# Ledger of designs, part 190: peptides against a protein of PDB entry 3T7K

Target 1, 248 residues: chain A of PDB entry 3T7K
Amino acid sequence: KAEKILARFNELPNYDLKAVCTGCFHDGFNEVDIEILNQLGIKIFDNIKETDKLNCIFAPKILRTEKFLKSLSFEPLKFALKPEFIIDLLKQIHSKKDKLSQININLFDYEINGINESIISKTKLPTKVFERANIRCINLVNDIPGGVDTIGSVLKAHGIEKINVLRSKKCTFEDIIPNDVSKQENGGIFKYVLIVTKASQVKKFTKLINDRDKNETILIVEWNWCVESIFHLNVDFTSKKNVLYQKK

## One batch from the design tools (peptide; made by RFdiffusion4, then SolubleMPNN)

Design b2_p26_5_s1 (from b2_p26_5, 11 letters changed)
Fold by OpenDDE base, seed 5:
Structure b2_p26_5_s1 (fold): chain B 248 residues (1-248), chain A 26 residues (1-26)
Amino acid sequence: as target 1 above (248 residues)
Amino acid sequence: SEWEKEKKEEEKLNEEVEKKYKEALE
């Protein structure tokens, strides 16, 4: 059926998209549309797997969803597109009226607002954002909104190797892991990096660390610090935004 | 929570897109 529909076109574009969707197409596509998209080099996946070499995300706008945040870790993210790309494409293909010899849909017309070439270009870097920032091991409180699994998965996608989950009420100094990184030329090195949710946790962890490991570097941030770092694909250590405690 | 708000927004956006998609098939 898809072949018959597409037969009216003399040449078919190959968009070469391996994509996930967030905030759109949760119910998927019908079989004919899937076949059409496949013929055009558009493959949509339900989940993010490294083996699939994903290069595209469909979303109506910038979202803070797991899929969207992880898409910025693609190697590279080639396109971040609005769902209207697919809709307009399918509309054109299913239209009986215009004997269009060619599909005239340009990917660049459907870019998600706020995802610019500067962001896309950074996804071509050989390193991940937190790797570049010398953050390898982090401590994460167990009561974080979204859950430690989701948060941890996003952080790992962006170069954090080890996530230590802290039980906020019962943790001791011995439960806190150091950020074991080699000295790199670029970026700050903090011995202890923690993501917390409450001011009480800041007080607790700062006391525990300062009492046992004096004069060490500490970075305590909110989840939004990570999100902003991901969206910029850069860690700004000069900014105090979403930083709860910093000791250099 | 911020995550709950985001999830609600995502679902709302999805509904809007699904409507457009269905209309395109009619």
Scores: peptide ipSAE 0.663, ipTM 0.961, DockQ to the pose 0.873
Fold by OpenDDE base, seed 1:
Structure b2_p26_5_s1 (fold): chain B 248 residues (1-248), chain A 26 residues (1-26)
Amino acid sequence: as target 1 above (248 residues)
Amino acid sequence: SEWEKEKKEEEKLNEEVEKKYKEALE
């Protein structure tokens, strides 16, 4: 049926999209539409796998979902598109108006607001955002909203290699792992990096570290610090936003 | 939690898109 529908077009575009969706198309597509999209070089996946070489995300706007945050780690993210791209495309294809010899839908007209070329260009960099920031090992409190698995997965996608989960009530100094990064010449390396949720945790961990490992560098941040870093694909160490404690 | 709010927003947005998608097929 898809072939019959598409036969009216002399030439079919190949969009070459390997995409995931967030905030749209949770129920998927009907069989005919899936086939149409596939013939146009649009493949939609349910989950993010590195082996699929995903290059696109569909979302109505910038979201803080796992899929959206991870999409910014694609190598590269070629397109971040509104779902209206697919809707308008399918509308045009299903239209019975004989005069359409060509599909006239431009991907660039459907870019998600706030995802600009500057962001897209950074996804072409050979390193991940936290890798560039010399953050490879972090400590994460176990009571973090969203869960340690989701948060950890996002962080790993963006270059954090080791996630150490801390039990906030029972944690001792020995449970805290150092950020094992070789001294690079021009970047401030924090020995201890922690993501926490409460002021009480800041007090606890700062005390534990300062009592046992005096004069070491400490960075304690909220999850929003990570999110902002991901959205900008850059860590701004000059910003105090979402930083709870910093010792250089 | 912020995550719960985000999930609710995502679902709301999805519903709006699904409506548009269904309308496009009519």
Scores: peptide ipSAE 0.662, ipTM 0.961, DockQ to the pose 0.883
Fold by OpenDDE base, seed 3:
Structure b2_p26_5_s1 (fold): chain B 248 residues (1-248), chain A 26 residues (1-26)
Amino acid sequence: as target 1 above (248 residues)
Amino acid sequence: SEWEKEKKEEEKLNEEVEKKYKEALE
């Protein structure tokens, strides 16, 4: 069926997209449309796997979903596109009125607002954003909105190797893990990095660390600090935004 | 929570896109 529909075109583009979707096409595509998309070099996956070499995300806008945040860790992310790309493409293909000899849809016309070339270019870097920031091991409170699994998965996608989950009410100093990284000369290395949700947690953890490990560097941030770092694909240690406590 | 709000927004956006997709097939 798809072959018959596409036979009316003299040349078919190969878009070479391996994509996931967020905020769109949750119900998938009908069998004919998925075949059409496949013939045009557009493959849509339900889940993110490194082995699939994903290079594209479809979303109506910038979202803070797990899929969207992880898409910025693709190597590289080639395209971040609005779902209208697929819709317009399928409309043209299914159109009976226009004897179109060629599909004339430009990917660049469907870029998600706010995902610019600067962001895309950073996805070509050999390192992940938190890796570049010398953040390897973090402490995460167990009451984090979204859950430790989702948050942890996003953080790991962006270069954090070890996530230690803290039971905020019962944890002791011994439960807090250090960020074990080799000292690089020019980078702000924090011995203890924590993601917390409440001011009471800041007070607790700062006290625990300062009482037992004096004069060590501490970074305590909100989840939004991580999100902003991901969206910029850069950690700005000069910014106090979403930083709850910092000791250099 | 912010996550709950985000999920609701995502669902809403998805519904809008699904509508457009269905209309395109008609």
Scores: peptide ipSAE 0.663, ipTM 0.961, DockQ to the pose 0.876
Fold by OpenDDE base, seed 2:
Structure b2_p26_5_s1 (fold): chain B 248 residues (1-248), chain A 26 residues (1-26)
Amino acid sequence: as target 1 above (248 residues)
Amino acid sequence: SEWEKEKKEEEKLNEEVEKKYKEALE
């Protein structure tokens, strides 16, 4: 059926999209539309796997979902597109009224607002955002909204190698892991990096670290610090936004 | 939580898109 529908076009574009969706098409597509999209070089995946070499995300706008955050770690992210791209494409293809010899849909007309070429260009860098920031090992509190698995997965996608989960009520200094990175002259290397949810945790962890490992560098942030870093694909150590405690 | 709000927003947005998609097939 898809072949018959597409036969009316003299030439079919190859969009070369390997995409995931967030905030759209949760129920998927009908069989005919899937076949149409596939013939146009648009492959939609349910989950993110590194082996699939994903290069695109569909979303109505910038979202803080796991899929959206991870899409910014694609190598590279080629396109971040609104779902209207697919809708308009399918409308045009299914239209019997228009004697269309060609599909006239341009990807660039459907870019998600706020994902600009600057962001896209950074996804071509050989390193991940937290790798560039010299953050390799972090401590994460177990009561973080979204869960340690989801948060951890996003962080790992963006270059964090080791995530130590802290049981906030029971943890001791010995449970806190150092960020084991070589000291470079030009860049704020923090020995201890922690993501926390409340002020009481800041007080607890700062005391534990300062009492046992004096004069070491500490960075304690909220999850939003990570999100902002991901959205910009850059860590701004000059910003105090979402930083709860910093000792250089 | 912020995550719960985000999930609700995602679902709402999805519903809007699904409506548009269904309308496009009519």
Scores: peptide ipSAE 0.662, ipTM 0.961, DockQ to the pose 0.881

Design b2_p26_5_s2 (from b2_p26_5, 11 letters changed)
Fold by OpenDDE base, seed 3:
Structure b2_p26_5_s2 (fold): chain B 248 residues (1-248), chain A 26 residues (1-26)
Amino acid sequence: as target 1 above (248 residues)
Amino acid sequence: SEYEKEKKELEELIKKVEEKYKEAMK
């Protein structure tokens, strides 16, 4: 069926997209449309796997979903596109009225607002955002909204190697892991990096660390600090936004 | 600069998304 539909076109584009979707196409695609998209070099995956070499994200706008955040770790992310790309493409293909000899859809017309060339270019870097920031080992409180698995997965995609989950009510100093970084790149190195949700946790962890390991560097942030860093593909250590405690 | 403009626009978008996310999590 897909072949018959596409037979009316003299030349088919090859978009070479390996994509995931977030915030759109919840109902998926019918079998015919999937086949059509495949013939046009558009392959949509349900989940993110490194082996699939994904290069595209479909979303209506910038989102804080796991898929969207992880898409910024693609190597490289080639395109961040609105779902209207697929909608318009399929509409043109299924249209009986326009004897179009060619599919003429420009990918650049469907760019997600806020994902600019600068961001896309940074995805070509050989390092990940937190790797560049010398953050490899972090402590994460267990009561974080979204769950430690989801948050941890996003952080790992962006270069954090080890995630230590802290039971906020029962943790001791011995449960807190240091951020051991052997390679120093540009930026401050914090011995202890923690992602927390509450002010009470800041007080607790600062006390635990300062009482047992005096004069060490500490960075305590909210999840939003990580999100902003991901969206910019850069950690700005000069910003106090979403930083709850910092000791240099 | 064009870079500063883009940065500002992105920051505004992030803020908007964050607000929506906070509302959705309530």
Scores: peptide ipSAE 0.022, ipTM 0.391, DockQ to the pose 0.037
Fold by OpenDDE base, seed 4:
Structure b2_p26_5_s2 (fold): chain B 248 residues (1-248), chain A 26 residues (1-26)
Amino acid sequence: as target 1 above (248 residues)
Amino acid sequence: SEYEKEKKELEELIKKVEEKYKEAMK
């Protein structure tokens, strides 16, 4: 069926997209449309797997969803596109009225607002954002909105190797893990990095750490600190935004 | 390739930024 539909076109583009969707296409696509998209070099996946070499995200706008945040870790993210790309494409293909000999849809017309070339270019880097920031091991409170699994998965996608989940009410100093990054000779590395949700947690963890490991460097942030870092594909250590406690 | 060139340039830029951060954290 797809071949018959596409037969009217003299030449078919190859968009070369391996994509996931977030905030759109909840109902998926019918079999014919999937085949059409496949013939055009567009493959849509349900889930993110590294082995699939995904290079595209479909979303109506910048979102804080797991898929969107993880898409910024693609190697590289080639395109961040609005769902209207697919909608218009399929509409054009299914149109009986248009004696179109060619598909006239340009990917660049459907870029998600706010995902610019600078961001896309950073996804070509060989390192991940938190890797570049020398954040390898973090502590995450168990009561974080969104859940430790989702948050942890996003963080791992962006270069954090170890996520230690802290039971906020029961944790002791021994439960807190250090950010075990080999001391590069001249770089300020935070020994303890924590993502927390409450001021009481800041007080607790700062006390625990300072009492047992005096004068060590501590970074305590909100989840939004991580999100902003991901959206910029850069950690700005000069910014106090979403930083709850910092000891250099 | 042009891609490899861009990658190298970006890597160099990152290195510079990282060095700057290291200095700022001293």
Scores: peptide ipSAE 0.022, ipTM 0.464, DockQ to the pose 0.013
Fold by OpenDDE base, seed 5:
Structure b2_p26_5_s2 (fold): chain B 248 residues (1-248), chain A 26 residues (1-26)
Amino acid sequence: as target 1 above (248 residues)
Amino acid sequence: SEYEKEKKELEELIKKVEEKYKEAMK
């Protein structure tokens, strides 16, 4: 059926999209539309796997979902597109009235607002955002909203190698892991990096670290600090936004 | 410093990538 539908076109574009969707297309696509999209070089995946070499995200806007955040770690992210791209494309293809010899849909007309060329270009860098920031190992409290698995997965996608989950009520200094990165001169390297949710945790962890490992550098942040860093694909250590405690 | 050198190199790389992207979008 897809072949019959597409037979009316003299030439078919190859968009070469390997995509995931977030905040759209919850019900998926029918079999015919999937076949149509496949013939146009558009493959939509349910989940993100590194082996699939994903290069595209469909979303109505910038979202804080796992899929959206991880899409910024694609190598590269070629396109961040609104779902209207697919909608308009399928609409044009299924249209009986227009004897269209060619599909006339431009990908660039469907870019997600706020995902600019600077962000897209940074996904072509050989390093990840937290790798560039010299953050390899972090401590994450177990009671974080969204869950440690989801948050940990996002952080790993962006270059964090080790996620240490802290049982916030039961943890001791020995449970806190250092950020194992070589010291660089004038660099923003913190020995201890922690993501926390409560002020009481800040007090607890600062005390534990300062009492046992004096004069070491500490960075305690909210999850939003990570999110902002991901959205910019850059860590700004001069900003105090979403930083709960910093000792240089 | 080594850090300053790496930072500069990264900044230059970012600029190059951005320029390439701009050219591709024209």
Scores: peptide ipSAE 0.021, ipTM 0.458, DockQ to the pose 0.021
Fold by OpenDDE base, seed 2:
Structure b2_p26_5_s2 (fold): chain B 248 residues (1-248), chain A 26 residues (1-26)
Amino acid sequence: as target 1 above (248 residues)
Amino acid sequence: SEYEKEKKELEELIKKVEEKYKEAMK
């Protein structure tokens, strides 16, 4: 059926998209439409796997979903597109108007607002955002909204190698892991990096660390600090936004 | 549309998560 529908076109574009969707198409696509999209070089995956070499995200806008955040770690992210791309494309293909010899849908007309060329270009870098920031090992509190697995997965996608989950009520100094990064001359290396959810946790962890390792550097941030860093694909250490405690 | 409904639901979920963070920091 898909072949019959597409036969009316003399030439089919190859969009070469390997995509995931977030905030759209929750019901998926019917079999015919999936086949149509496949013939046009558009493959939509249900989940993100590194082996699939994903290069595209469909979303109505910038979202804070796991899929959207992880899409910014694609190598590279080639396109961030609104779902209207697929909608208009399928609409045009299913149209009975005989006058369409070619599919006239331009990808650039469907870019997600706020994902600009600068962001896309940064996804071509050989390093991840937290790797560039000299953050390799972090401590994450167990009561984080969204869950440690989801948050951890996003962080790992962006260059965090080790995530230590802290039981906020039961943890001791010995449970806190250092950020094991070699001292590089040009960047503030924090020995202890923590993502927390409560002010009480800031007080607790700062006390534990300062009492046992008094002169070491500490960075305690909210999850939003990580999100903003991901959206910009850059860590701005000059900003105090979403930073709860910093000791250089 | 189903699309608009999904978008709205997602936005609400995001808002709820953000509110939880704000409350936790008080």
Scores: peptide ipSAE 0.014, ipTM 0.331, DockQ to the pose 0.035

Design b2_p26_5_s3 (from b2_p26_5, 10 letters changed)
Fold by OpenDDE base, seed 2:
Parts: structure tokens; C-alpha cells; sequence
Structure b2_p26_5_s3 (fold): chain B 248 residues (1-248), chain A 26 residues (1-26)
């Protein structure tokens, strides 16, 4: 059926998209539309796997979903597109107007607002955002909204190698892991990095660390600090936004 | 919570796109 529908076009574009969707097309597509998209070089995956070499995200806008955040770790992310690209494309293809000899849909007309070429270009870097920031090992509280698995997965996608989950009420100093990064001259290396949800946790962890390992560097942030870093594909250590405690 | 609000917004967006898709396929 898809072949018959597409036969009216003299030439078919090859968009070469390997994509996931977030905030759109939750119910997927019908079989005919999937086949049409495949014929146009648009392959949509249900989940993110490294082996699939994904290069595209469909979303109505910038979102804080796991898929969206992870899409910024694609190697590279080539396109971040609004779902209207698919809708308009399929609409044109299903149109009975005999006058259409060619599909006239340009990818560049459907870019997600806020994902510009600067962001896209950073996805071509050989390193991940937290790797560049010298954050390799972090401590994460267990009561984080969204769950430690989801948050941890996003963080790992962006270069964090080890995630230590802290039980906020029961943890001791011995449960806190150091960020095992060699001291570089350019500064910005914290021995202890923690993501927390509450002010009480800041007080607890700062006390535990300062009492047992005096004069060490500490960075305690909210999840939003990580999100903003991902959205910009850059860690700004000069910003105090979403930083709860910092000791250099 | 901020998280709950984001979830609601996401659900709204999904529905809006669904509606647009259905309308386009009529």
C-alpha cells in the first residue's frame, strides 16, 4: 500500500533520520505510515540504544524527558525537529492533489526552538559535557524525582561513569564516594560532587564531609543544574544557579 | 510539584500532537 501511494512521486527524498520521539506520537503510527516513513529514510525507534546510531529527536519543544536529554548525547545529533515535520510530510503524501510530482518538505523549517547550530555542533565533540567538566563520579540521593535509574541513565549518557546512590537518612561519610579525577591546573575539579533535593541534605553532607575530610572541595547541586548543563552542552562553574553549596 | 506539572504539560502536548495528526489524516 505504501508503495502504491508513493508511486505518484517521480523522486523520493532520503532524509536519513534515525529518530526517537518524545512529547509526540505516543501511540506510534499506523503500519502504512511507518512504511512510508521508512521509504523516505525516516526510521523511528521506540527506545534509545547506542548501537542504533540515532541522529534525530522529534519533540514539540525542548523537554526534560529522558529521551530528550539523552538525545543531546547522540554522536552526533544531526536534527531536532518538531512533530509537524512528520504530520505535514504525511499530509502531503496522502493528498489526492494530482499536481504534486515532488515532496516539498524541508527539514530546516521544522527545527525545535532553542536547539540551534551551536548546540548541534557541540554534539560532535569527542567528549561528553560532564567529562569536559571533570565530573566522573557523583553521589545521587535516592529520593530524587524521576527516579535514580532514569536520572542515572541520563547522567551516564553525558559522561558520568559512576553513580553512587545515597540513602539520605542512613548514609554516613563512608558511603560518599570521591570524584576520582586527577588534579588539573585549570581548576574546577571537585573531590565530592552531590546531587540533592533538599536543604537538609546539604547540611548533612557538608557536615559529614567537612568533619572527616577537612579542606576538600565540594560541589552540591540540584538536578536542574545538570539539566541546564545538558541543554547548553556546557558546564558553567561561574553560575550559582541551582548550586546549593560550593567549596573550592 | 514541579515534576507533576511537567508531566501534565507533557500529556497535554502529546494530546495536541495526536489531534493534529488525526486531523491531517482525515
Amino acid sequence: as target 1 above (248 residues)
Amino acid sequence: SEYEEEKKELEKLIEEVKKKYEEAMK
Scores: peptide ipSAE 0.542, ipTM 0.925, DockQ to the pose 0.892
Fold by OpenDDE base, seed 1:
Formats: sequence, C-alpha cells, structure tokens
Structure b2_p26_5_s3 (fold): chain B 248 residues (1-248), chain A 26 residues (1-26)
Amino acid sequence: as target 1 above (248 residues)
Amino acid sequence: SEYEEEKKELEKLIEEVKKKYEEAMK
C-alpha cells in the first residue's frame, strides 16, 4: 500500500532521521504511515538506545520529559522538530487532489522554538554538559519527584557517571559520596554535589558535611538547576538560580 | 505540585497533536 501511494512521486526525499517522539504520537502511527515514513528515511523508535544512533526528537515544544532531556545528549542531535512536520508530510502524500510530482516539505520550517543552532552545535562537542562542568558523582535524594531512576538516567546521559541515592531521613555523612574528579587547573570543582527537594534537606546535609569535612566545597541544587543546564548545554556557575546552597 | 501540572500539560499536548493527526488523515 505504501509503495502504491508513493509511486505517484518521481523522486522521494531521504530525510535520514532516526527519531523518538515525546508529547506527541503517543498512540503511534498506522502501518501504512510507518512504511511511508521509513521509505522517506524517517525511522521512529519507541525508546532511546545508544546503539540506535538517534539524531532527532519530535515534540510540540521544549519539554522536561526524559526523552526530550536525553535527546539533547544525542551525538549529535541534528534536528528537533515539531510533530507538524510528520503531519504535513503525510497529509501531502495522502492528498489525491494535487498532481504533486515532488514532496515539498522542508525540515527547517518545523524546528522547535527555543532549540536553535547554538544548542544543536553543542551536541557535537566530544564531552557532555556535566562532564565539562566537572560533575561526575552526585548525591540524589530518594523523594525527588519524577523518581530517581528517571532523573538518574537523564543525568547519566549528560555525563554524570555515578548517582548516589540518599535516604533523606536516615542518611549519615558516610552515605554522602564525594565528586571524584581530578583537580583540573582552571575549574572550580565541588567536592560534594547534591540534588535536593526541600529546605530541610539543605540544612541537614550542610550540617552533616560541615561537621565532618569543614573546609570542603559544597553545591546543593534543585532539579531545575540540572534542567536549565541541559537546556543550555552549559553549566553557569555564576548563576544562583535554583542553587540552594553553595560553598566555594 | 509542579510535577503534576507538567504532567497535565503534557497530556493536553498529546491530545492536541492527536487531533491534528486525525484531521490530516481525513
């Protein structure tokens, strides 16, 4: 069926997209449309796997979903596109009215607002955003909204190697892991990095660390600090936004 | 919670796209 539908076109584009979707196409596509997309070089995957060499994300806008956040770790992310790309493409292909000899859909017309060339270019960097920021080991409270697995997965995709989950009510100083990064000459390294949800946790962890390791550097942030860093593919240590406690 | 609000927004977006897709396939 797909071949018959596409036979009316003299030339078919090859978009070369390996994509995931978030905030759109939750129910997927019908079999014919999947085949059409495949013939146009558009392959849509259900989940993110490194082996699939994904290069595209479909979303209606910038989202805080696991898939969207992870898409910014693609190597590289070539395109972040609105779902209207697929919709308009399929609409044109299925249209019986127009003696269209060619498919005329430009990918660049469907870019997600806020994902610009500057962001895309940073996905070509050989390092990940938190790697560049010298954050390799973090402490994460267990009661974080969204769950430690989801958040941890996103953080790992962006260069964090080790995630230590803290039981906020029962944890002691010995449960807190240091950020094991070799001192690079020109960058401020925080020995203890923590993602927390409550002010009470800030008080607890600062006390625990300061009582046992008085002269060490501490960074305590909200999840939003990580999200903003991912959206910009840059950690801004000059900003106090979403920073709950900082000791340099 | 902020998380719950985000989830609701996401659901709305999904439905909006679904509607557009269905309309295009008519």
Scores: peptide ipSAE 0.543, ipTM 0.925, DockQ to the pose 0.893
Fold by OpenDDE base, seed 4:
Structure b2_p26_5_s3 (fold): chain B 248 residues (1-248), chain A 26 residues (1-26)
Amino acid sequence: as target 1 above (248 residues)
Amino acid sequence: SEYEEEKKELEKLIEEVKKKYEEAMK
């Protein structure tokens, strides 16, 4: 069926997209449309797997979803596109009225606002954002909205190797893991990195750490700190935004 | 909560795109 539909076109583009969708196409596509997209070099996957070499995200805008955040860890992310790309493409293909000899849809016209070439270019870097920031091991409170699994998965995609989940009400100093990174010459390395949700946790963890490991460096942040770092593919240690406690 | 609001927004966006897609396929 797809071949018959596409036969009217003299030349078919090859978009070379391996994509996931977030905030759009939750119900997926019909079989014909999937086949059409495939013939145009557009493969849409339900889940993110490294083996699929994904290079594209479809979303209506910048989102804080797991898929969107992880898409910024693609190697590289080639395109972040609005769903209207697919819609307009399929609309043109299914159109009976237009004796179109060619598909005239340009990917660059459908870029997600806020995902610019600067961001895309950073996805070509050999390292991940938190790796570059010397954050290897983090502590994550168990009561974080969205769940530790989702948050942890995103963080791992962006270079965090170890995620220690803290039971916020019962944890002791011994439960807190250090960020075990070798002292690199020019980067502020925090020995303890924690993602927390409330002020009481800040008080608790700062006390626990300061009482048992005096004068060590501590970074306590909100999840939004991580999100912003991902969106920029850069950790700005000079910013106090979403930082709840910092001891250098 | 912020999380709940984000979820609601996401649901709205999904629906909007769905509507656009359905309209385009008519």
Scores: peptide ipSAE 0.541, ipTM 0.925, DockQ to the pose 0.928
Fold by OpenDDE base, seed 3:
Structure b2_p26_5_s3 (fold): chain B 248 residues (1-248), chain A 26 residues (1-26)
Amino acid sequence: as target 1 above (248 residues)
Amino acid sequence: SEYEEEKKELEKLIEEVKKKYEEAMK
């Protein structure tokens, strides 16, 4: 029993982690280890649910997985940790050699490279990254790698309210939805925002929009634009990186 | 494709962590 294993320690830490894993622990943990982790204030969930108030992600490095990208939308994300935290912790607990009076594992020693305090601090903001960027409604092509459901779920987690899926070969202008946001003074508001995969789609959609709705603002980006925005928890409209077409 | 490559990399990472975990529990 986990209780017997932990009884040898005089004091147990409470890490207060509600976590998901990506790129690690795919097979999960045995029952004893789960119980041990729970007693240490580490609860690992299989899926992301808002009601669980998740505050931690375990991953070996920055990943482009749904879970990792969504973890940056946690309110707040407190820790992004390498799986070695769990491994070393369990190793110490199961160790037969040392009568350890206490567990000496520091969370800060296991931070994922590239997730710094600046990023963590932004997760405390009252708004989501795309909300701050005045992107509420987007158009997404149906042939996007990873699937529209996964991509859409990530985007929604980060403040996009409406995902319109476009059938790239058959769509018309009427199928394209506007980004209906209130005019804010300082923000580059684009009337049409599209995520596409191919140059041919850029040509098609720009033509459709320009022919029917003259002089409107258009932003066409690739998925990497969204990913980079999420990783920085900031949309930089001055950057042309991953922007395929922009009309102000 | 880039997506396929990322998937393969992810699988490798998962396996590496699994091995580390198994080794630590011996």
Scores: peptide ipSAE 0.544, ipTM 0.925, DockQ to the pose 0.898

